# Peptides against a protein of PDB entry 5VZU, part 17

Target 1, 271 residues: chain A of PDB entry 5VZU
Amino acid sequence: GRTLEDIFHEHMQELILMKFIYTSQYDNCLTYRRIYLPPSRPDDLIKPGLFKGTYGSHGLEIVMLSFHGRRARGTKITGDPNIPAGQQTVEIDLRHRIQLPDLENQRNFNELSRIVLEVRERVRQEQQEGGHEAGEGRGRQGPRESQPSPAQPRAEAPSKGPDGTPGEDGGEPGDAVAAAEQPAQCGQGQPFVLPVGVSSRNEDYPRTCRMCFYGTGLIAGHGFTSPERTPGVFILFDEDRFGFVWLELKSFSLYSRVQATFRNADAPSPQ

## One batch from the design tools (peptide; aimed at target 1 K76)

Design b2_p13_2_s1 (made by RFdiffusion4, then SolubleMPNN; from b2_p13_2, 6 letters changed)
Fold by OpenDDE base, seed 5:
Structure b2_p13_2_s1 (fold): chain B 271 residues (1-271), chain A 13 residues (1-13)
Amino acid sequence: as target 1 above (271 residues)
Amino acid sequence: MYLPPLVFYSFTD
């Protein structure tokens, strides 16, 4: 049987070869597509824009972060051997905050996995419920051609009597203890550590995070084979840095804002 | 050794 080291070595050789093939092929046929920076909105979690990401062995990649109401998206600007440019590498659900435990419990991968999978199940239930409401609304507009069927006569069905006494049962309204929404302490970041066994390219990641959200990441085989979305955690560190924990892959990607100013990169105002 | 996140190693072979 191949060792995990053999598999890793072969995979690294394939990645290097694929990167070489892609770079060498692109030298012959560069299609330039203009990228526009998304406009900033007041409701955006952070300023949208270009981020440099580290995908472990894949190296440095460029991702565009954009906001779409209660969703954020990371779109690959640079492709890799698995995921081509233009794909949504991450999708973040800004409705589903992840509450990280204390630092001791944050080191436990199984605890993070439990929290994320519980949120994944809630997201799945909400999608099923919302799918049913959208399905039932379309069925009722059959045009009932009202053919005028003729006036058959009203038979006088008789007046049944008045009786039953009103029972007074004074059911006390049970105090629904409104679970106090812990005020989003928007100000002070919480201490952050990666779970044991989560691979990070560098140990140099922020040790404090502002907030976390449920998200999904796109994974695929070489050549974009069998693409699927896996559960993960979007971690907002600050205005210029976020991370993504790929839960199933036990990996962490750090993204840092590209500080370069681009002339004429603003999207044309929607006329 | 950092396993590349994007390797779906299909253990099916």
Scores: peptide ipSAE 0.025, ipTM 0.662, DockQ to the pose 0.029
OpenDDE base, seeds 1, 2, 3, 4: peptide ipSAE 0.025, 0.023, 0.025, 0.015; ipTM 0.664, 0.662, 0.672, 0.512

Design b2_p13_2_s2 (made by RFdiffusion4, then SolubleMPNN; from b2_p13_2, 6 letters changed)
Fold by OpenDDE base, seed 2:
Structure b2_p13_2_s2 (fold): chain B 271 residues (1-271), chain A 13 residues (1-13)
Amino acid sequence: as target 1 above (271 residues)
Amino acid sequence: MYIPPLVFYSFVD
């Protein structure tokens, strides 16, 4: 039988060969597309832009992070042998915050897996329910023929009755203890550690994170074969760094902002 | 064992 090591070596050789083929194909007609930086909005979680990601054997990649209301997207600017440029490598649901446990329980991959899969199921339920409401709302606009119901006039009448009493009862205003919405502690990062068995290319990742969200990552075979969305965790570390935990792959990708100033990278104003 | 991220291993036997 092939050892897991043999499979890994075969795969690494194939990946290197594919990278070589792609790099050598630069002598072919490359279609260059101008990249425009997404406009920043006040409600964006962080400034949108270009991030350098590291995907283990895939090497250094460029991803554009953009915000679309309650969703964030990582779009590949550089392709790899599996996922071509222009694909959405990550999709983040900013409605579904992941609460990381304490630092001890964060080391447990099964605990993280449980939390992520519970959120995945909620997202699935909300998609099913929202699909039903959108379906039922279309059915009832039958044309109500506005039959002009006639103006009948009728007039009367009268009476009467009276009195009663003023009872004072001064019921004390029960102090509705407004459950103080714990102010989203936007300021202090929580301690962060990768679960045991999650592969990181570099152990030099931030040990504190601001917040985490449910997301999905795109995975595929070589040549973009059998593309699928796998569940994961988006981890915001700071304004310039985020991570993604690929749950099924037991891997972590770190992304760091590209600190280069791009001239003429602003999208043309929609005329 | 390092599993390369983003690769679908079709363990199609």
Scores: peptide ipSAE 0.026, ipTM 0.672, DockQ to the pose 0.030
OpenDDE base, seeds 1, 3, 4, 5: peptide ipSAE 0.026, 0.026, 0.020, 0.026; ipTM 0.669, 0.670, 0.580, 0.667; seeds 1, 3 fail the geometry check

Design b2_p13_2_s3 (made by RFdiffusion4, then SolubleMPNN; from b2_p13_2, 6 letters changed)
Fold by OpenDDE base, seed 3:
Structure b2_p13_2_s3 (fold): chain B 271 residues (1-271), chain A 13 residues (1-13)
Amino acid sequence: as target 1 above (271 residues)
Amino acid sequence: PYIPPLVFYSFTD
């Protein structure tokens, strides 16, 4: 029987070989694509742009973070042996905030798993309900046979008459107390720790987070085989750092903003 | 610490 160590060693050798093959293929055929930075919007959770992340044995990767209404996307700028460049490595649902428990309960992986899977089920239900409304609305447009209804003459109905008595009905304006969205105290980050059994490349991740959201991550075999979306947690630490917990993989990826200023990287204004 | 790649290891038997 192969030991877990043997499987890990074989897998590391395969990854090194695939990286070598992939790097060596660049010498024969290079396709250049111009990358534009997404424009910043006032409602963006943080400034969009390039982030550097690390996926364990894949090493340093570059991801473009962009915002699309109530969704955020991480798009691979660098490919790896599993997931090519241009794929959406993470998709974040900004409608579904994850509330982390206290610091003691954050160490419990099963508690985080429960919270994430409950949110995943809500997202699935909302998608099913929205799919049914779109389906039923199409069924009732049976072809209205345009029977040519005959042109009945416009009778000129007459102009009477004035007396608008002012009914005083003082309908009390029901103060819809708009539940004051308590201004999320944007200032004090919640204490943050990874659950026991979640692997990180290093222990040097931020120990406070601003907010968390439900998301999905893309995983695949070598050569982009059997690509699937797995549940996870997007963790916003600050303006320049976010994380992703890959729940099923029990792994954490830290992303840090690329501080390089790119000249002429802005998307051309639509002429 | 070994960090698993984002590999879906299909155990192809």
Scores: peptide ipSAE 0.033, ipTM 0.715, DockQ to the pose 0.031
OpenDDE base, seeds 1, 2, 4, 5: peptide ipSAE 0.030, 0.032, 0.032, 0.031; ipTM 0.709, 0.706, 0.709, 0.708; seed 5 fails the geometry check

Design b2_p13_2_s4 (made by RFdiffusion4, then SolubleMPNN; from b2_p13_2, 6 letters changed)
Fold by OpenDDE base, seed 3:
Structure b2_p13_2_s4 (fold): chain B 271 residues (1-271), chain A 13 residues (1-13)
Amino acid sequence: as target 1 above (271 residues)
Amino acid sequence: PYLPPLVFYSFTD
């Protein structure tokens, strides 16, 4: 029987070989694509742009973070042996905030898993309900046979008469107490720790977070085989740092903003 | 501790 160490060693050898092959292929055929930074919007959770992340043995990767209404996307700028450049490595649902427990209960992986799986089930239900409404609405447009209804003459109905009695009905304005969105106390980050058994490349991650959201991450075999979306947690630490917890992989990826200023990287204004 | 890659290890038997 292969030991876990043997499997890890073989996998690391294969990954090194694939990185070598991939790097060596660049010498023969390079396709250049111009990358534009997404425009910043006032409602963006943080400034969009390039982030550097680490995926365990894959090393340093570059991801473009962009905002699309109530969704955020991480798009790979660098490819790896599993997931090529241009793929959406993470998709974040900004409608579904994850509430982390207290610091003691954050150490429990099963508690985090429960919270995320409950949110995943809500997202699945909302998608099914929205799919049914779109389906039923199409069925009732049976072809209205345009029977040519005959042109009945416009009878000029007459102009009577003025008496607007002012009915005083003082309908009490039901104070729809707009549940005051308690201004999310943007200032004090919640204490943050990774669950026991979640691996990180280093222990040097932020120990406070602003907010968390439900998301999915893309995983695949070598050569982009059997690509699938797995559940995870997007963790916003600050303006320049976010994380992603891959639940099924029990791994954490930290992303930090690329501080390089790019000249002429803005998307051309649509002429 | 080697971090698992984002590999879906298909155990192809």
Scores: peptide ipSAE 0.031, ipTM 0.708, DockQ to the pose 0.031
OpenDDE base, seeds 1, 2, 4, 5: peptide ipSAE 0.029, 0.029, 0.031, 0.029; ipTM 0.704, 0.699, 0.706, 0.703

Design b2_p13_3 (made by RFdiffusion4)
Pose (drawn by RFdiffusion4):
Structure b2_p13_3 (pose): chain A 212 residues (1-129, 189-271), chain P 13 residues (1-13)
Amino acid sequence: GRTLEDIFHEHMQELILMKFIYTSQYDNCLTYRRIYLPPSRPDDLIKPGLFKGTYGSHGLEIVMLSFHGRRARGTKITGDPNIPAGQQTVEIDLRHRIQLPDLENQRNFNELSRIVLEVRERVRQEQQEGQPFVLPVGVSSRNEDYPRTCRMCFYGTGLIAGHGFTSPERTPGVFILFDEDRFGFVWLELKSFSLYSRVQATFRNADAPSPQ
Amino acid sequence: SELEIANNAELKF
């Protein structure tokens, strides 16, 4: 929904062109691999499926939320040259809720960082052996109309890599649940916010034979 | 129709 003008500035103008060129080299001669929608589950769930998400200058990407015990997984359906389609973009630890402060303390980025890194450490120890909401100051959000109320928060990690999917790594963050079908992820080391929203469209023949 | 992902969805450039 833009022209060559609104894009010629600039890193995105490049990424958009490369995508157009790359994808169009297929002239609709394409191979397709099977995917499935995730299993629903009662008590043990807060609602799976496809979501549209903001991935910075790459624009929106489609990400599938699925539940695997005390962890939720976000898997890329569409992706980018940094973190490709089919990868785990996010992992939400559902046993490590994070309490939300009043608005003024939410605005303090360092408080958020200290709190998140604390949980990261507690998690390392374990593995080794709704109210008003606002983003902290200094955290970017492409959306800006992120909801200003939220139901809960959890520790999670996101996958990052340089161009070409080089040296991918988990970085700490915090998952934010707004309503039944909108959620967010604060990328702590990037001071960046990704806002996700449910794909409302219905899909035929997409259920999996079983959880395995 | 089955739900599928095209091979060009993984960008390699």

Design b2_p13_3_s1 (made by RFdiffusion4, then SolubleMPNN; from b2_p13_3, 9 letters changed)
Fold by OpenDDE base, seed 1:
Structure b2_p13_3_s1 (fold): chain B 271 residues (1-271), chain A 13 residues (1-13)
Amino acid sequence: as target 1 above (271 residues)
Amino acid sequence: EDLTVPSSAVLDF
């Protein structure tokens, strides 16, 4: 029987061949669209822009990171045999922070899986609850009849003033030891390691992370067949680097900012 | 059954 290794090797060869074919097919009428860089907002987790992503077998790809309120999106600028350009390769929910355990427990893939799947279930519950509130509100505008007139009157009444005394009750200030929420030390990166059995094309990933969030990655067969969203972890390392752990695939992608400056790449100001 | 492993962009095998 074919081993898993044989299947993966064959698949890698197929992907390389497909990539070669697609890059060598110049005879097709290519439609070029201008890409605009997303505007930076003060509330953006990091500066939006172009990132170089490592996509395992697909190699190096370009992704646009953008922020949309409490969501971040990675949009493919380069397509691959599975996922065409313009697709959202990653969608990050910035409402759902993932707290990584200590380094010992970070090596346990099952622990990371548990944490991610618990967050996935919370996200699913919130989506179900928000769907119910939108449904019930539309029904009950029955025609309120136009009942009529009456002009009821002006009554004036009166003035009086009195004195109430200032009771001094000296209630002791109960020392509510406000557990000082230790200001989340936004500055000190947590030690970071990939779980055992998560593949990374590059072992030169940052060994400290600032924060993690729940997200979903897009997967598909060749030709964008059966596209689905799989759970994962967005890992912010620094201003110029983030990662994504593809949980079901046991894979890690590192994304590094494209340092190239593009002239006239800014979105036209909304007039 | 061909386990068509849905290839994400990120099949690091």
Scores: peptide ipSAE 0.027, ipTM 0.693, DockQ to the pose 0.033
OpenDDE base, seeds 2, 3, 4, 5: peptide ipSAE 0.025, 0.026, 0.025, 0.022; ipTM 0.684, 0.698, 0.689, 0.684

Design b2_p13_3_s2 (made by RFdiffusion4, then SolubleMPNN; from b2_p13_3, 7 letters changed)
Fold by OpenDDE base, seed 5:
Structure b2_p13_3_s2 (fold): chain B 271 residues (1-271), chain A 13 residues (1-13)
Amino acid sequence: as target 1 above (271 residues)
Amino acid sequence: DDLTVADNEVLKF
């Protein structure tokens, strides 16, 4: 039978050939765009910037990590035959933490899948509810034609009516026990292992993570056909490393910070 | 058989 290594080798050859065809065909039509590093903000989960990500058979790609309020975004700086440069390879919801189970249960892919699919359903419900509030607010500005209703007169009258007693019904405020969100212990890294059956290009990944979040990855056919978002897990290891588990693809991408300093790469000051 | 479905999906990202 073909080994996983044989499959990855054949796919790598096909991807190299496709990359060669595309680059050779468009050699005369290359456009260069300046890339700016996003400014670091105090509230950013880690310093934004360039990372080298592993994409299975595609190999290493350059991704820009940026923060947008309660969302993080990985944008491809390099592209492949499926997902071109400039696309958002990963989108992370920093509102939706993923709690990994113990190290034994982390080996179970079905348990990780269950946890992520439950969070995906919550995100869908919140999007539907927020879509209804935005829809109802626009409907009520019908143009009230100001018909000039005429000046009908002043009538006075006075009367006093009476004394209705205030019933004191002292309904006790039911203490809604706000479920204290246990402050996720910001300090101690959790032991981390990939589920059985999740492919990693390198077995040398961090075995401790700081925190995890729900996210989606972008997938497409060759030539960016039928692009869709698949569920996944963003894993923060440290200031310079994060991962993404692609659930449907059963793949793991490791992202490592590009340590090179770039001159004149700072974003222009907002004018 | 199960390997052939994985082959076309692993490339998509």
Scores: peptide ipSAE 0.276, ipTM 0.740, DockQ to the pose 0.028
OpenDDE base, seeds 1, 2, 3, 4: peptide ipSAE 0.269, 0.024, 0.249, 0.208; ipTM 0.735, 0.672, 0.728, 0.711

Design b2_p13_3_s3 (made by RFdiffusion4, then SolubleMPNN; from b2_p13_3, 8 letters changed)
Fold by OpenDDE base, seed 1:
Structure b2_p13_3_s3 (fold): chain B 271 residues (1-271), chain A 13 residues (1-13)
Amino acid sequence: as target 1 above (271 residues)
Amino acid sequence: EDLTVPSSAVLKF
């Protein structure tokens, strides 16, 4: 029978061949499109820009990270046989923080999967509720009947005053033990490890993370067939590094900032 | 036995 290794090798050979075919077919008609770097905003989680991402068998790809309010987006600058350039490889919901368990429980893939799937269901519920409010508001433009003019009247007055009294009642302040939300010390990174059975192209990933968020990754068959969004975890390590855990693929992508400076890469100022 | 290679074995991303 074919081993998992045989299947992996055959798939790798197919991907290499497809990559070669795609690169060779463009020799006759190259269209160049200028890519602009997103402007940095004060509220951006990290500086937007180009990152080198690891995509398992596809190898290294270039991804543009950009921020769109409470969403972050990774857009492929380089494509592969599955997901072409210009597609949103990852979409991150910055409203839905993922709380990683302790380091021992982080090794459990099922625990991470549970946490992420619970957040996915919350996101789906919020989308359904917000969809209903937009539907009902359009109906009742009833005809404004032109009802008429009438009248004036004026004036009057006045006055007064009075007093009364001060009642004291000294109700005891019940000690609401405010569960001290330990201020999530925004400064101390949490110890980080990949779950058992999640593949990484490189074992040299940061072992400390700042924060995590719910996100979705784009997957497709060869030639961008049957594209779908799969659940995952965005992991912020530092200003120049983030990760994405692809739950269904059991894969980890590490993204590292491209340190190259580009001349004239800034978006033209809106005139 | 159709070894349905789990769709997960192909990194489609």
Scores: peptide ipSAE 0.294, ipTM 0.732, DockQ to the pose 0.024
OpenDDE base, seeds 2, 3, 4, 5: peptide ipSAE 0.292, 0.272, 0.168, 0.264; ipTM 0.733, 0.730, 0.707, 0.728

Design b2_p13_3_s4 (made by RFdiffusion4, then SolubleMPNN; from b2_p13_3, 8 letters changed)
Fold by OpenDDE base, seed 5:
Structure b2_p13_3_s4 (fold): chain B 271 residues (1-271), chain A 13 residues (1-13)
Amino acid sequence: as target 1 above (271 residues)
Amino acid sequence: EDLTVASNEVLDF
């Protein structure tokens, strides 16, 4: 039977061959599109912009990070044989924090998997509930036939009815135990380690993270066949670095900010 | 014996 190593070696050879074919076809009619950097907003988790991401056997890819309210988006600027340029490689739900365990339990892949799958289930429930409210609201606009009901006038005024007594029912205010919002420990980064069995292209990743969020990654076959979203963890390290743990792929992508200054890359102001 | 070669499409990122 093929070993996992044989399958990995064959897949690496195919990716190298495909990359060679694409790069050898540079005499093809290339369409150039201007890329604009998204404007920074005060509510953005970090400055949006270009990052270099590690994609295992594909190598380094360029990803644009952008913010869309309570969602972050990684968009491929460079593509590969599986996921083409312009696709949303990662989608991050900034509403759903991932609480990493202590450093000992972070080494347990099954513990990280449990935590992420519990958050995935909450996200699915919220989507189902919000889908029902949107569905029921549209059904009741039956056409109000505008029957022209006639003008009848009548005026009558009168009666004064009486003095019903003030019952002093002193209902004690039930102490609504305000669920103590655990103060987001925004200040001190927590120790970070990859789970055992998660592949990293380099062991030189940040060993401290600021915060984590639930997200999904895009995966597909060669030629963008059977595209699907897989669960993962977005890890914010600092202003210039973030990671994504692909749970099903057991892979880690490290993203580092492109430090190059771009001229005329700002989006035109909406006129 | 229909060898449904389930093309194990290796999905990647």
Scores: peptide ipSAE 0.386, ipTM 0.756, DockQ to the pose 0.022
OpenDDE base, seeds 1, 2, 3, 4: peptide ipSAE 0.367, 0.343, 0.023, 0.015; ipTM 0.750, 0.745, 0.595, 0.563

Design b2_p13_4 (made by RFdiffusion4)
Pose (drawn by RFdiffusion4):
Structure b2_p13_4 (pose): chain A 212 residues (1-129, 189-271), chain P 13 residues (1-13)
Amino acid sequence: GRTLEDIFHEHMQELILMKFIYTSQYDNCLTYRRIYLPPSRPDDLIKPGLFKGTYGSHGLEIVMLSFHGRRARGTKITGDPNIPAGQQTVEIDLRHRIQLPDLENQRNFNELSRIVLEVRERVRQEQQEGQPFVLPVGVSSRNEDYPRTCRMCFYGTGLIAGHGFTSPERTPGVFILFDEDRFGFVWLELKSFSLYSRVQATFRNADAPSPQ
Amino acid sequence: PEFDFTHVPDFSW
C-alpha cells in the first residue's frame, strides 16, 4: 500500500525489491509442502493458530502459535532472509510468569532488563541441573496501537540471525498476552517490540491427523 | 472468509 517514494528510504526499499525479484523468479512454478493447524486442548491452553506479526523492516510475517506442554512455540509460516520460513521464531516458557509493575515501572527499561535476565538465569539453573500496559521507554514498536491493557506476561526467547540465517541464536525476551487473540514479544537485546494478532480466516482440510 | 489451505511454498527465505 505504498509507492517507490515511501520505500526509497531505504533498507526496506532494498529488502522489498529483493523479495519481489526473488519470489517472482518462480513464475508460479512452485513446490508446496504440507503443513497443519495445531491441536486444540482444553485446560492446558490459551488458544493456538495462525497470527499476523510485525517483524520490523521485513514487514508482517505469518507465525503459527502451538502448545507443547509448559512451552508455547511460534513457528514461521512466512519468513525473511534473517530467520526463514519454517523456523522457531519464539519460545514462551509457560511456567515462568513475570509480574507486571505499575505503569511507571513498566516505563523503566532497565528494571525490565534486570527482571528478564534474572529469570533467564533461574531457567539456566533449572535446565543445567487485566491491568494497564505500556512499553518501556526506548523500546521501538512499528505498530504503536498496541493494546494498553494486558492479561499476563511470560519469559521467552526469540531466534535471531544475520543475513543468510547466519549464526542463529536465542535472545531473551518477554511474551505479553493482551486478549484471546493478540500478543506481543519484547526483544530485550534489540529494544524492539513485535505485535501479533490472530488470523481470523477459517481453514478447510487443515487439521493434523494427530499431535505427533 | 473461509479457505482451503494446507500447503506452503518451498521458499529459502

Design b2_p13_4_s1 (made by RFdiffusion4, then SolubleMPNN; from b2_p13_4, 8 letters changed)
Fold by OpenDDE base, seed 4:
Structure b2_p13_4_s1 (fold): chain B 271 residues (1-271), chain A 13 residues (1-13)
Amino acid sequence: as target 1 above (271 residues)
Amino acid sequence: MTLDFSEVPDLEF
């Protein structure tokens, strides 16, 4: 039978061939679009910009990281045979922090899977609840039924009175001790290791991370067939490095900041 | 600065 290695090797060859075919077929019909760097905001998790990312078998790609309130987005600047350029490869929910377990339990893929799927279910519930509030507000454009005539001004009836008494009952204000969200200790990264059976291109990834968030990654077949969003973990290592664990693919992509200075890469000020 | 893709590790086949 074919080994798993044979299947991966054949798949790698197919991906290279597809990249070659795409590059060669479009050589005469390239549309160039200027890329602008996203503006940085004070509330951004890290400086937005270009990152070189490794998508396992897809090799090296360029991703634009940008921040949109409580969401971060990785947008492909380079395409691959599965996901074309301009697609949002990752979407990160900065409201849904992933707490990694200890280093021993981080090696357990099923534990990471459990944690991610629990957060996925919370995100789904919040989306369903918020969807119901938006639905009820639109229904009451009832039909313009015709204004019937102004009926008469009927009368004044009267005055009843006065009583009385004062009951004092001084209900104690129960101190709702707002559990002070311990300020995320910004300083010391937690130990990090990939789960056993999660593929990385190499073992050269940071062994400490600052924080993790729930996210979704875009996957598709060749030629962008059947695109879907799968659950994953965004891992912030430092100001220049982040990762994404593709849960269903059991793969890890490392992203490192492009250190190149681009002239005239700033977005034009919104007029 | 050219995008130095020289750190594209050669696809070790």
Scores: peptide ipSAE 0.006, ipTM 0.470, DockQ to the pose 0.082
OpenDDE base, seeds 1, 2, 3, 5: peptide ipSAE 0.000, 0.005, 0.000, 0.000; ipTM 0.399, 0.454, 0.392, 0.430

Design b2_p13_4_s2 (made by RFdiffusion4, then SolubleMPNN; from b2_p13_4, 9 letters changed)
Fold by OpenDDE base, seed 2:
Structure b2_p13_4_s2 (fold): chain B 271 residues (1-271), chain A 13 residues (1-13)
Amino acid sequence: as target 1 above (271 residues)
Amino acid sequence: MTLDFSEIPDLDF
């Protein structure tokens, strides 16, 4: 029978062949697009920019992280055999924070799966409800016939009345200092471990995370066949590192900021 | 068979 080693060897040969085909396509008319760094906003979770992921036999992947209000997006700058360049490899919902359990329960893949699937169901419900409100609002533009209401007239007059009194009552302003709930100090990271049975290419991932969010990852077969979005977890470690847990694939991808300074990478100011 | 691609060595190209 084919060994696991034979299957890995065949898959590695296929990936090398695909890389060779892609590299040999440099003899073809490649359309180069200038990459601009997304503008940073004060409300961005971290500075947007280029991140590198290592994908084993796929090699180095470059992803552009960008923020779009309450959404973050990872866009492939480098394609792979499955997902072409320019595709959104991850889409993160910054409204839907994932609360990781304690370190013992984080080792349980079924617990992480439960948490993520519960959030996925909430996101689906909110999308259905918001779709209904947008539908009902369009129905009521019945044409208000602007009947010209006639100019009825100027009636005048009168005057008067009166007085009084000055009542002083000096009610003390009770300073109800509404303790503004200080936004939970984003500074103390929680202990982080991958669930048992989640494949990580590098065991050298940060053991502390700042925040986690619900997201979806794009998966496809070779040549971008049958592309679908699967549930996952975006994990912010620090300003320069994030991860994505691909729930259905039981895999983890680590991304590290590209420290290279790019001259003239800023988007032209909108004229 | 879930192919555990973690054992595929990083081909540093």
Scores: peptide ipSAE 0.011, ipTM 0.469, DockQ to the pose 0.028
OpenDDE base, seeds 1, 3, 4, 5: peptide ipSAE 0.005, 0.000, 0.010, 0.006; ipTM 0.470, 0.401, 0.469, 0.482

